# Ledger of designs, part 24: peptides against a protein of PDB entry 9IZ0

Target 1, 345 residues: chain A of PDB entry 9IZ0
Amino acid sequence: ITCLGSNGHTYKQLVKGGNDDLRQDAVMEQVFEQVNGFLRSYRKTSQRNLSMRTYKVIPLALKTGVIEWVQDTIPLGEYLDSAHKVYHPKEWSLSTCRKLIAEKQMEDLETRLKVYDLVCRHYRPVFRHFFLESYADPVQWFTTQTNYARSTAVASVLGHVLGLGDRHGQNILIDKTSGEVIHIDLGIAFEQGKKLPVPECVPFRLTRDVVDGMGITGVEGVFRRCMEFTLETLRREEDSLLSVLEVLRYDPLFSWLISPLRRMKKQKMQLENFNQPESGNITTDASRDPKIQRNNVSGESEAERAILKVRQKLSSTLSVEASVGELIRIAQDPSYLALMFCGWS

## One batch from the design tools (peptide; made by RFdiffusion4, then SolubleMPNN)

Design b1_p9_4_s3 (from b1_p9_4, 7 letters changed)
Fold by OpenDDE base, seed 5:
Structure b1_p9_4_s3 (fold): chain B 345 residues (1-345), chain A 9 residues (1-9)
Amino acid sequence: as target 1 above (345 residues)
Amino acid sequence: VILSPALLK
């Protein structure tokens, strides 16, 4: 829909009706706005304009809401699929790569690693071309690539700390004006991605294309340093962040658990959308979510476990540099990436 | 202050 604001400006908005509870997205966006307050208050992060890009979410009902339409954006996955066809027309299609990984999903780690390495040799990174083709001025090119590395660093730390899942290429938008990343569909948080049929085992998305967009320094430039400053800020503001999350513990509307049906549907829809390019509105009548009697005791215990896990991730037992170094290592480790869902690559 | 999704209504 398009709305006329009281300021005389027209705003494009997405009305989402369906089975997704937009209340989780609206809550995560409020957490990001509080974190952006901490990043603005701390000198090392403020001097670099570090922020999580946010969008407005207005939940109208349990299954209906209005989402801000983020203008001048493209999904990372849409850009990458088009760019691979242009820059590597002799390499394998994304569909072929996903099929080979999916065929070996039930095999041992050694077999999955061999297939992952085979796919990597026939599907090379292209995301550096986004910056080279979009920005003719060298200053704009350098600025937008720097903004990309900065925003990816903030999103990586915050995504790890809050345990954000489902970070596939369609849930990450790129702002074509600033080069910043915008994370959407926040419906998997607090490590619920580990409860998917194929568990998420990386702390955040740091695939070869995500690294290729950082330019010649990869992770060892702006990205690593901005992760360190972001984690240092979150450790300093631990009590403030935990107090923000404790409000959610007492919110009877917040769901700390992903339903078994929603877990199966997310990974199944990812497989089906890769086999059919047609925008069929699959109105899956999910009217039969069994009334899981929310024993109030189970929800509070899951909230407490989630908050405890956030506190553990903010622990100062390791230096900021050592903690960031280990997160970057794990997020790029083929032994973890080869275990991911085929739609994650 | 995090507004409960009920207070964003």
Scores: peptide ipSAE 0.007, ipTM 0.475, DockQ to the pose 0.026
Fold by OpenDDE base, seed 3:
Structure b1_p9_4_s3 (fold): chain B 345 residues (1-345), chain A 9 residues (1-9)
Amino acid sequence: as target 1 above (345 residues)
Amino acid sequence: VILSPALLK
């Protein structure tokens, strides 16, 4: 829909209806705005304009809401599929790569590593070309690539701390004007990605293309330093962040658990991606939600466990540099990446 | 202040 604002500007909005619970997205966006407040308060983060890009979500009912249409964006996965065909036309298709990984999904780690390495040799990263194509001015090119590395660093720390899941290439938008990342579909949080049919075992998305977009320094440049400053800020504001999350503990509308239906829908999509060529029409079939009697007692215990996990991730037991170093290592480790869903690579 | 979705009604 398009709405006329009281300021005389027109705003395009997405009306989402059906089985998608937009309340989780709206809550995560509010958490990000609080974190953006912390990032503005500290010199090391404010001097770099570190922020999580947010979008407006207004839940209207249990299964209906309005989402801001993020202008001048492209899904990371859409860009990468198009760019790979242009820059590497002799390499394997994404569908071929996904098929090979999928065919070995039930095999041992050694077999899955061999297939992942084979795919990596026949499907090279291309995301550096986004910046080279989009920005003819060297200063603009450098600025936008820097903004990308900064925004990816903030999103990676927040994604780890809040346990954001389902971070596939369609759930990450790239702003064509700033180079910043926008994370969408935030309904898998607090490590519920580990409860997917194929568990998410990495702390955040740091695939070869995500790294290729950072330019020649990869993770060792702006990205690592901005992760460190972000984590340092979150550790300083631990009590403030935990107090924000405690408000959600008492929200009867917030779900600390992935719904059985969302799990089944993700399972079905994971299975359908084995058999069909990518026709990009995700027709969200509106299967009737059985009345899940939420036992309130189970929700509070899961909220407490989630908050405890956030506190554990903010622990000062390791230095900021050591903690960030380990997160970057795990997020890039082939032994973890080879275990991911075939559409993750 | 986290606005509970109950306050956006």
Scores: peptide ipSAE 0.006, ipTM 0.444, DockQ to the pose 0.025
Fold by OpenDDE base, seed 2:
Structure b1_p9_4_s3 (fold): chain B 345 residues (1-345), chain A 9 residues (1-9)
Amino acid sequence: as target 1 above (345 residues)
Amino acid sequence: VILSPALLK
């Protein structure tokens, strides 16, 4: 839809209906705005303008809402699929790579690692080209690549701390103007990604293309240092962040658990998006969600476990540098990445 | 202050 603002400007908006509970997205966006307050208050993060890029979400009903249409963006996955065809036209298609990984999904780790390595040799990173092709001015190129590395670092720390799942290439937008990342579809949080049919085993998305976009330094330099400063800020503001999450503990509308139906639908969408180009508005008639009487006791216990996990991730037992080093290691480890869904590469 | 999604209605 297009709305006329009170300022006389027209704003494109996305009306989302049917299957997704936009209330979780709206709550996570509010958590990000609070975290952005902490990042602005701390010298090391404010001097670098570190923020989680947010968007407006207005839930209208249980499964309907209005989302801000973020202009001048592209899904990371859409860019990468197009760029691989241009820069590596002799390499395997993304569909071929996904097929080979999916065919081995039930095999042992050694077999899955061999297939993942094989795919990696036939599907090389291209995301550095986003910055090289979009920005002819060297200052703009350097600024946008720096903004990308900074925003990815903030999103990686927050994604780990809050346990964000479903970080596939369609749920990460790139701002073509700033180079910043925008994370969308926040409906899998607090490590509920580990409860998917193919468990998410990495703390955040740090695939070869995500690293290639950081340029010649990769994860070293801007990205690592910005993760460290972000984690240092979140550790300093632990009590403030936990107080923010405690408000959600008592929210009867907040879902700490991914429903079995939502798990099955995400699995089905992952399989259907494997076979069809995404142009289909799948109006799945969602009429029969049984009102599972949320036993309040089970919701509170899951909220408490989620908050305890957030506190554990903010623990000062390890240095900021050691904690960030381990997160970067795990997020890039082939032994974890080879276990991911075929669409994760 | 986080507004509960119930308060965004």
Scores: peptide ipSAE 0.008, ipTM 0.470, DockQ to the pose 0.026
Fold by OpenDDE base, seed 1:
Structure b1_p9_4_s3 (fold): chain B 345 residues (1-345), chain A 9 residues (1-9)
Amino acid sequence: as target 1 above (345 residues)
Amino acid sequence: VILSPALLK
């Protein structure tokens, strides 16, 4: 929809309805705004303008709401699919790669690693070209690539700490003006991605293309240091962050659990969108949502467990450098990446 | 202050 603001400006907005509870997105965006406050208050993060990019979400009803249309953006996955066809026209299609991974999804780790390595040899990273194509001026190129590495570092730490899932290429936007990442569809949080039919096992998205966008230094430079400064800030503000999350514990509308139906639908819709070329109207008959008796008692125990996991991730038992080093290692480890859902890669 | 999604209605 397009809305005329009281200021006379016209705003494009996305009306989303049906499957996603936009209340989860609205809550996560409010958590990000609080974290952005902490990042502005700390010298090491403030001097680098570290922030999580946010967008406005207005829930209107159960499974319906209005989302701010983020202008001048492209989904990471849309850019990568298009760029890969241009730069590597003799390599495998994304559909071929996803099919090969899906065919081996029930096999052992060794078989899945062999298929993942095979796919990686036939599908090379291209995301460096985003910055080279979009910014002809060397200063703009360097600035936007730096902003990308910084914003990806903040999002990676927050994604780990808050246990964000479903970080596929369509749920990450790139701002064409700043080079910053914008994370959307925040409805899988607090490690609920581990409850998907194919469990998520990486702390955040650090695929070969995400690294290729950081330029010649990859993770070793701006990205690593900005992760360290972000984690140092969150550890310093642990009590403030936990107090923010405790407000959500008492919110009767917040869902700490992904429903079994939503778990099955998220990964299934990613498979079905690959097999249908042109036909628009998937009227998913939403009629038979069984009345999930929300046993209030189960929600409170899950909220407490989620907050305890956030506290554990902010523990100072390991140095900031050691903690960030381990997160980067796990997020890039082929033994974890090969276990991911075929639609995630 | 986190606004409950109940207050965003």
Scores: peptide ipSAE 0.007, ipTM 0.455, DockQ to the pose 0.027

Design b1_p9_4_s4 (from b1_p9_4, 7 letters changed)
Fold by OpenDDE base, seed 5:
Structure b1_p9_4_s4 (fold): chain B 345 residues (1-345), chain A 9 residues (1-9)
Amino acid sequence: as target 1 above (345 residues)
Amino acid sequence: VVYSPAELK
């Protein structure tokens, strides 16, 4: 829909209906706005304009809401599929690569590593071309690539700390004007990605294309330093961040657990994406919500476990540099990436 | 159902 604002400007809005809990997205966006407050208050992050890009979510009911339409964006996965066909037309298709990984999903780590390495040799990174194509001016090119590395660093730290899952290429938008990343569909949080049919084993998305977009320095430039400053800010504001999360503990509308229905939907999408591109409006008439008696006792215990894990990730036992170094290592480790869902490649 | 801006004309 297009709404005329009281200011005379027209705003495009997405009306979402169905089984997705838009309250979880709205709550995560509120947490990001609070974190953006901390990033603005701390000199090292403020001097670099570090922020998580946010969008407005207005929940209207349990299963319906209005989402801001982020203008001038493209999904990362849509750009990468198109660019790979242009720059590497003799390499394997994304569908061929996904098929080969998924055929070996039940095999041992050694077999999965061999297939992952084979796929990587036949599907090379292209995301550097986004910046080269979009920005003819060298200053604009350098600025937008820097903004991409900065925004990816903030999103990577926050994604790890809050345990954000489902970070596939369709859930990450690129702003064509600024080069910044916008994360959407925030419904997998607090490590619930580990409860998916294929468990998420990496702290955040740092695939070869995500690194290729950072330019020649890769992770060792702006990205690493901005992760360090972001983690330093979150450790400093630990009590403030935990206080924001404790308010959610008492919100009867917030779900600390992935619903069995959403888990089954993600399982079906993982199986059906073998055969068709994602254009399926699967109106699954999931009108039979089994009355999961929310035993209040189970929700409080899961909230407490989630908050404890956030506190553990903010621990000062390791230096900021050592903690960021280990996160970057794990997020790029083939032994973890080869275990991911075939849509992560 | 996510309605695209094209379906909400």
Scores: peptide ipSAE 0.007, ipTM 0.456, DockQ to the pose 0.041
Fold by OpenDDE base, seed 2:
Formats: sequence, C-alpha cells, structure tokens
Structure b1_p9_4_s4 (fold): chain B 345 residues (1-345), chain A 9 residues (1-9)
Amino acid sequence: as target 1 above (345 residues)
Amino acid sequence: VVYSPAELK
C-alpha cells in the first residue's frame, strides 16, 4: 500500500498477513533503538556513526501488521544470485549448489565438508562487485563499502548477543544509497535458530560473499574494529540492555519460543521460495495453529534462560578482542557452515 | 522472506 504522511510525503508500506507474528519484529526493533542510544552515547561508536539500521513495524493484530517499505534496497540473496550469473556464468547455479548440500544433509560431517568445499570451488564470491558497479566515484565507493562493513559489524554483534536466527540472504537487505545492511524478519531470536530442523550453529552470517563485500581487508579492517567497539559499548551498557530485556519477560505478547509448526514452516518456505518462480499464492490456511496454552511458567523459564544467555555473551571473562576473534572464527568455520541449511551459503 | 514488489499489487 502507499500512504500519504502528514508531512505530504508518500510512503510505501508492506501489509503482511498470515502466520508471521510481527510483534516479535516490533519488539526487536525497539531493542535496536535502545542499543542505538548506547552506540550514540559512547565515543568510540558515535565517532563512527555505528548503528543498527531499523525499520518501522506496526502490529495491527495477532498475525497482521504494517511494515515500512525500505526504499532503495535489495535483498542480499537476490543481488548475489544475479551477480553470480553475470560474473561467473560458467560456475554452478545456486540451485545446483543447494541441491548438492541438501542431498548430503543427513550424512556425516566429513561428507558434508567435502560437498561444502566442492560447492565453494564452483561458486565463488561476487559481493565486492556491488560496490564497484554502484559507485563510479572512488570516494562514494570507499564510503559505502565502509558503511557496509560498519553496519555488518553492528548487526553481527547484536545478532550474536540477541541470538538472531534465520539470517539467510533474503532476510538481509542492502541499502543502495548508503551500503548499510538492514536485517528483517526478526521472528527467530534468543538462539531459537538452534531449535530449527537444521540447527543454526554460527553466531551470525559471515559467509564468503558477506566477507567479499568488505573489500581487500576482509574481516581484519573496519569490520573487526567496529565489532570490538560495538561489543565494548554493549558490555558497558549491560545493565541497561538487560533491563530492556526484563521488560520483555513480562510482555504477554512476546514469544520466547518458536512453535514446532513455525519452525517447520520457515524451513519449508525457505525451500519453496528457492525452487518456485514468483507466482505461488501460498495461502497457507491459518486455521490449525493449536491454541498453545502458553503455560506462563514455561515462558518465564525460557525468558530467564534467554536473559542469562545474553549476560553470558556480555561477560568480560575474555577481552573484547579475544571474544570478537572467536566469534569471527566460528562464523567462518567450514565445520559449522557445512552443517547449515542448504540456503545459508 | 522479502515479498517482491509484484506480490503487493
């Protein structure tokens, strides 16, 4: 829909209906706005304009809401699929790569690693071309690539700390004007991604294409330093962040648990949206979500475990540099990436 | 899941 604002500007908006609980997205966006307050207050992060890009979510009912249409964006996965066809037309298609990984999903780690390595040799990174194509001016190129590395660093730290899941290429937008990343569909948080049929074992998305977009320095430049400054800010503001999350513990609208049906549906939709061309009106009949009697006791225990896990991730037991170094290592480790869903890489 | 601008028409 297009809405006329009180300021006389027209805004495109996405009306989402169905089984997606937009209340979780709205709550996570509120947490990101609070974190953006902390990032603005701390000298090391404010001097670099570090922020999580946010979007407006207005939940209208239990399963419906309005989402801000972020203009001048493209899904990372859409750009990458197009760019791989242009720059590497002799390499394997994304569908071929996904098929080979999916066929070995039930095999041992050694077999999955061999298939992942084979796919990586026939599907090379291309995301550096986004910046080279979009920005003919060297200053704009450098600025947008820097903004990409900064925003990806903030999103990676927050994604780890808050345990964001479902970080596939269609849930990450790239702003074509700034080069910043925008994370969407925040309906898997607090490590609920580990409860998916194919568990998410990495702290955040740091695939070869995500690294290729950082340019020649890869993770060792702006990205690592901005992760360190972001984590240092979150450790300083631990009590403030935990206080924001404690408010969510008592929010009857917030879901600390992903339902088994929603888990299966998200991974099925990932498979279907990758195999079918655009035309499928998946009117999935909303009728059979059993009224999960939210035993309040089970919700509180999961909220407490989630908050405890956030506190553990903010622990000063390791230096900021050591903690960031380990996160970057795990997020790039083939032994974890080869275990991910076939649409992850 | 990003809906294409075409699915919003």
Scores: peptide ipSAE 0.006, ipTM 0.448, DockQ to the pose 0.055
Fold by OpenDDE base, seed 1:
Structure b1_p9_4_s4 (fold): chain B 345 residues (1-345), chain A 9 residues (1-9)
Amino acid sequence: as target 1 above (345 residues)
Amino acid sequence: VVYSPAELK
């Protein structure tokens, strides 16, 4: 929809209806706004303008809301599919790669690693070209690539700490003006991605293309240092962050648990969207959602468990450098990446 | 899932 603002400006807005609870997105955006406050207050993060890019979410009902249309953006996955066809026209299609991974989804780790390595040899990273194509001026190129590495570092730390799932290329936008990442569809948080039919086992998205966008230094430049400064800020503000999450514990509208139906539907819709040729309206009659009586007792115990996991991830038992080093290692480890859902890569 | 601007028409 397009809304006319009281200021006379027209705003494009996405009306989302269906199975996605936009209240989860709205709550996570509020947490990001508070974290952005902490990042602005701390010298090491403030001097680098470190922030999580946010968007406005207005929940209207249980399954309906309005989302701000983020202007001048492209989904990472849309850019990568297009760019890969241009730069590597002799390599495999993304659909071929996903099919090969899906066919081996029930096999052992060794077989899945061999298929993942085979796919990686026939599907090379291209995301460096986003910055080279979009910015003819070397200063703009360097600035936007730096902003990308910074915003990806903040999102990676927050994604780990808050246990954000479903970080596929369609849920990450790239701002074409700033090079910053914008994370959307925040409906899988607090490690609920581990409860999907194919469990998520990486702390955040650090695929070969995500690294290729950081330029020649990869993770060892701006990205690592900005992760360290972000984690140092969150450890300093642990009590403030936990206090924000504790307010959400008492929000009767917040769902700490992904429903079994939503778990199955998320990964199934990702498979169906890859197999649909251009044809018609499958009105899946979603009308028979059984009234899951929210046992209130189970929600409170899961909220407490989620807050305890956030506290554990902010623990000072390891240095900031050691903690970030281990997160970067795990997020890039082929033994974890090969276990991910075929639609995630 | 981001809906493309084309799926919003």
Scores: peptide ipSAE 0.007, ipTM 0.461, DockQ to the pose 0.058
Fold by OpenDDE base, seed 3:
Structure b1_p9_4_s4 (fold): chain B 345 residues (1-345), chain A 9 residues (1-9)
Amino acid sequence: as target 1 above (345 residues)
Amino acid sequence: VVYSPAELK
């Protein structure tokens, strides 16, 4: 739909109906807006305009809502698939790479690492070309690449702290005007990604292409520093952040657990993506939701465990620099990436 | 899930 705003501007909006619980997305966007308040209040983050890019979600009913259409964006995965074909036409297709990793999914870590390394040698990063293609002016190029590294750093810290899952290339948009990342489909949070059919073992998405977009400095430039400033801000505002999350503990509409249906849907999608090239038409088949009687007592205990994990991730036991260093290390570690769905490519 | 223009009804 297109809505006319009171300001005279027309806004495209997605009316989503079906099986996805938009209440999870709406709640996570509210948490991001609160965190953006903390980032604006703290000098080190404010001076760098650090923010999580948000989009408006209005839940209308259990499975229906209105979502802001984010203009001038492209999914990271869509860009990367197209760019790999252009810049490396002699390399392996993404489908070939996925198949090879898939065929070894049940093998030992050593075998999976060998296949992941083999795939990496035949499928090189290309995401640096996004900035080179899109921005002919050197100042715009530098600014947008800097904005990308900054926004990715904020999203990486928040993604870790809040335990965001399902961070595949189709759930990360790139703003073609600013170079900033926009995370969508936020319904897997509080480490529920570890309960997917293929567990997410990394704190956030830091694949080779995500790093290639940061330019010549990779993770050691703007990205690391902006992660440090973001984590320092979140540690300072720990009580404020935990108070925001405590409100969600009492929200009967919020689910601290991945639904069995969402787990099954992701399992089906993973199995289908093994056999077919991603035709981007995810037809959400309208399978009837069994009325899961949510035992309220189990929800409160899971909320408490989730809040305790957030507190643990904000612990000052390690320096900000040491904590960020370890997060970056784990997020790039082949021993974790090789265990993920198709190496999380 | 990528929101497609085709889902804009």
Scores: peptide ipSAE 0.010, ipTM 0.460, DockQ to the pose 0.052

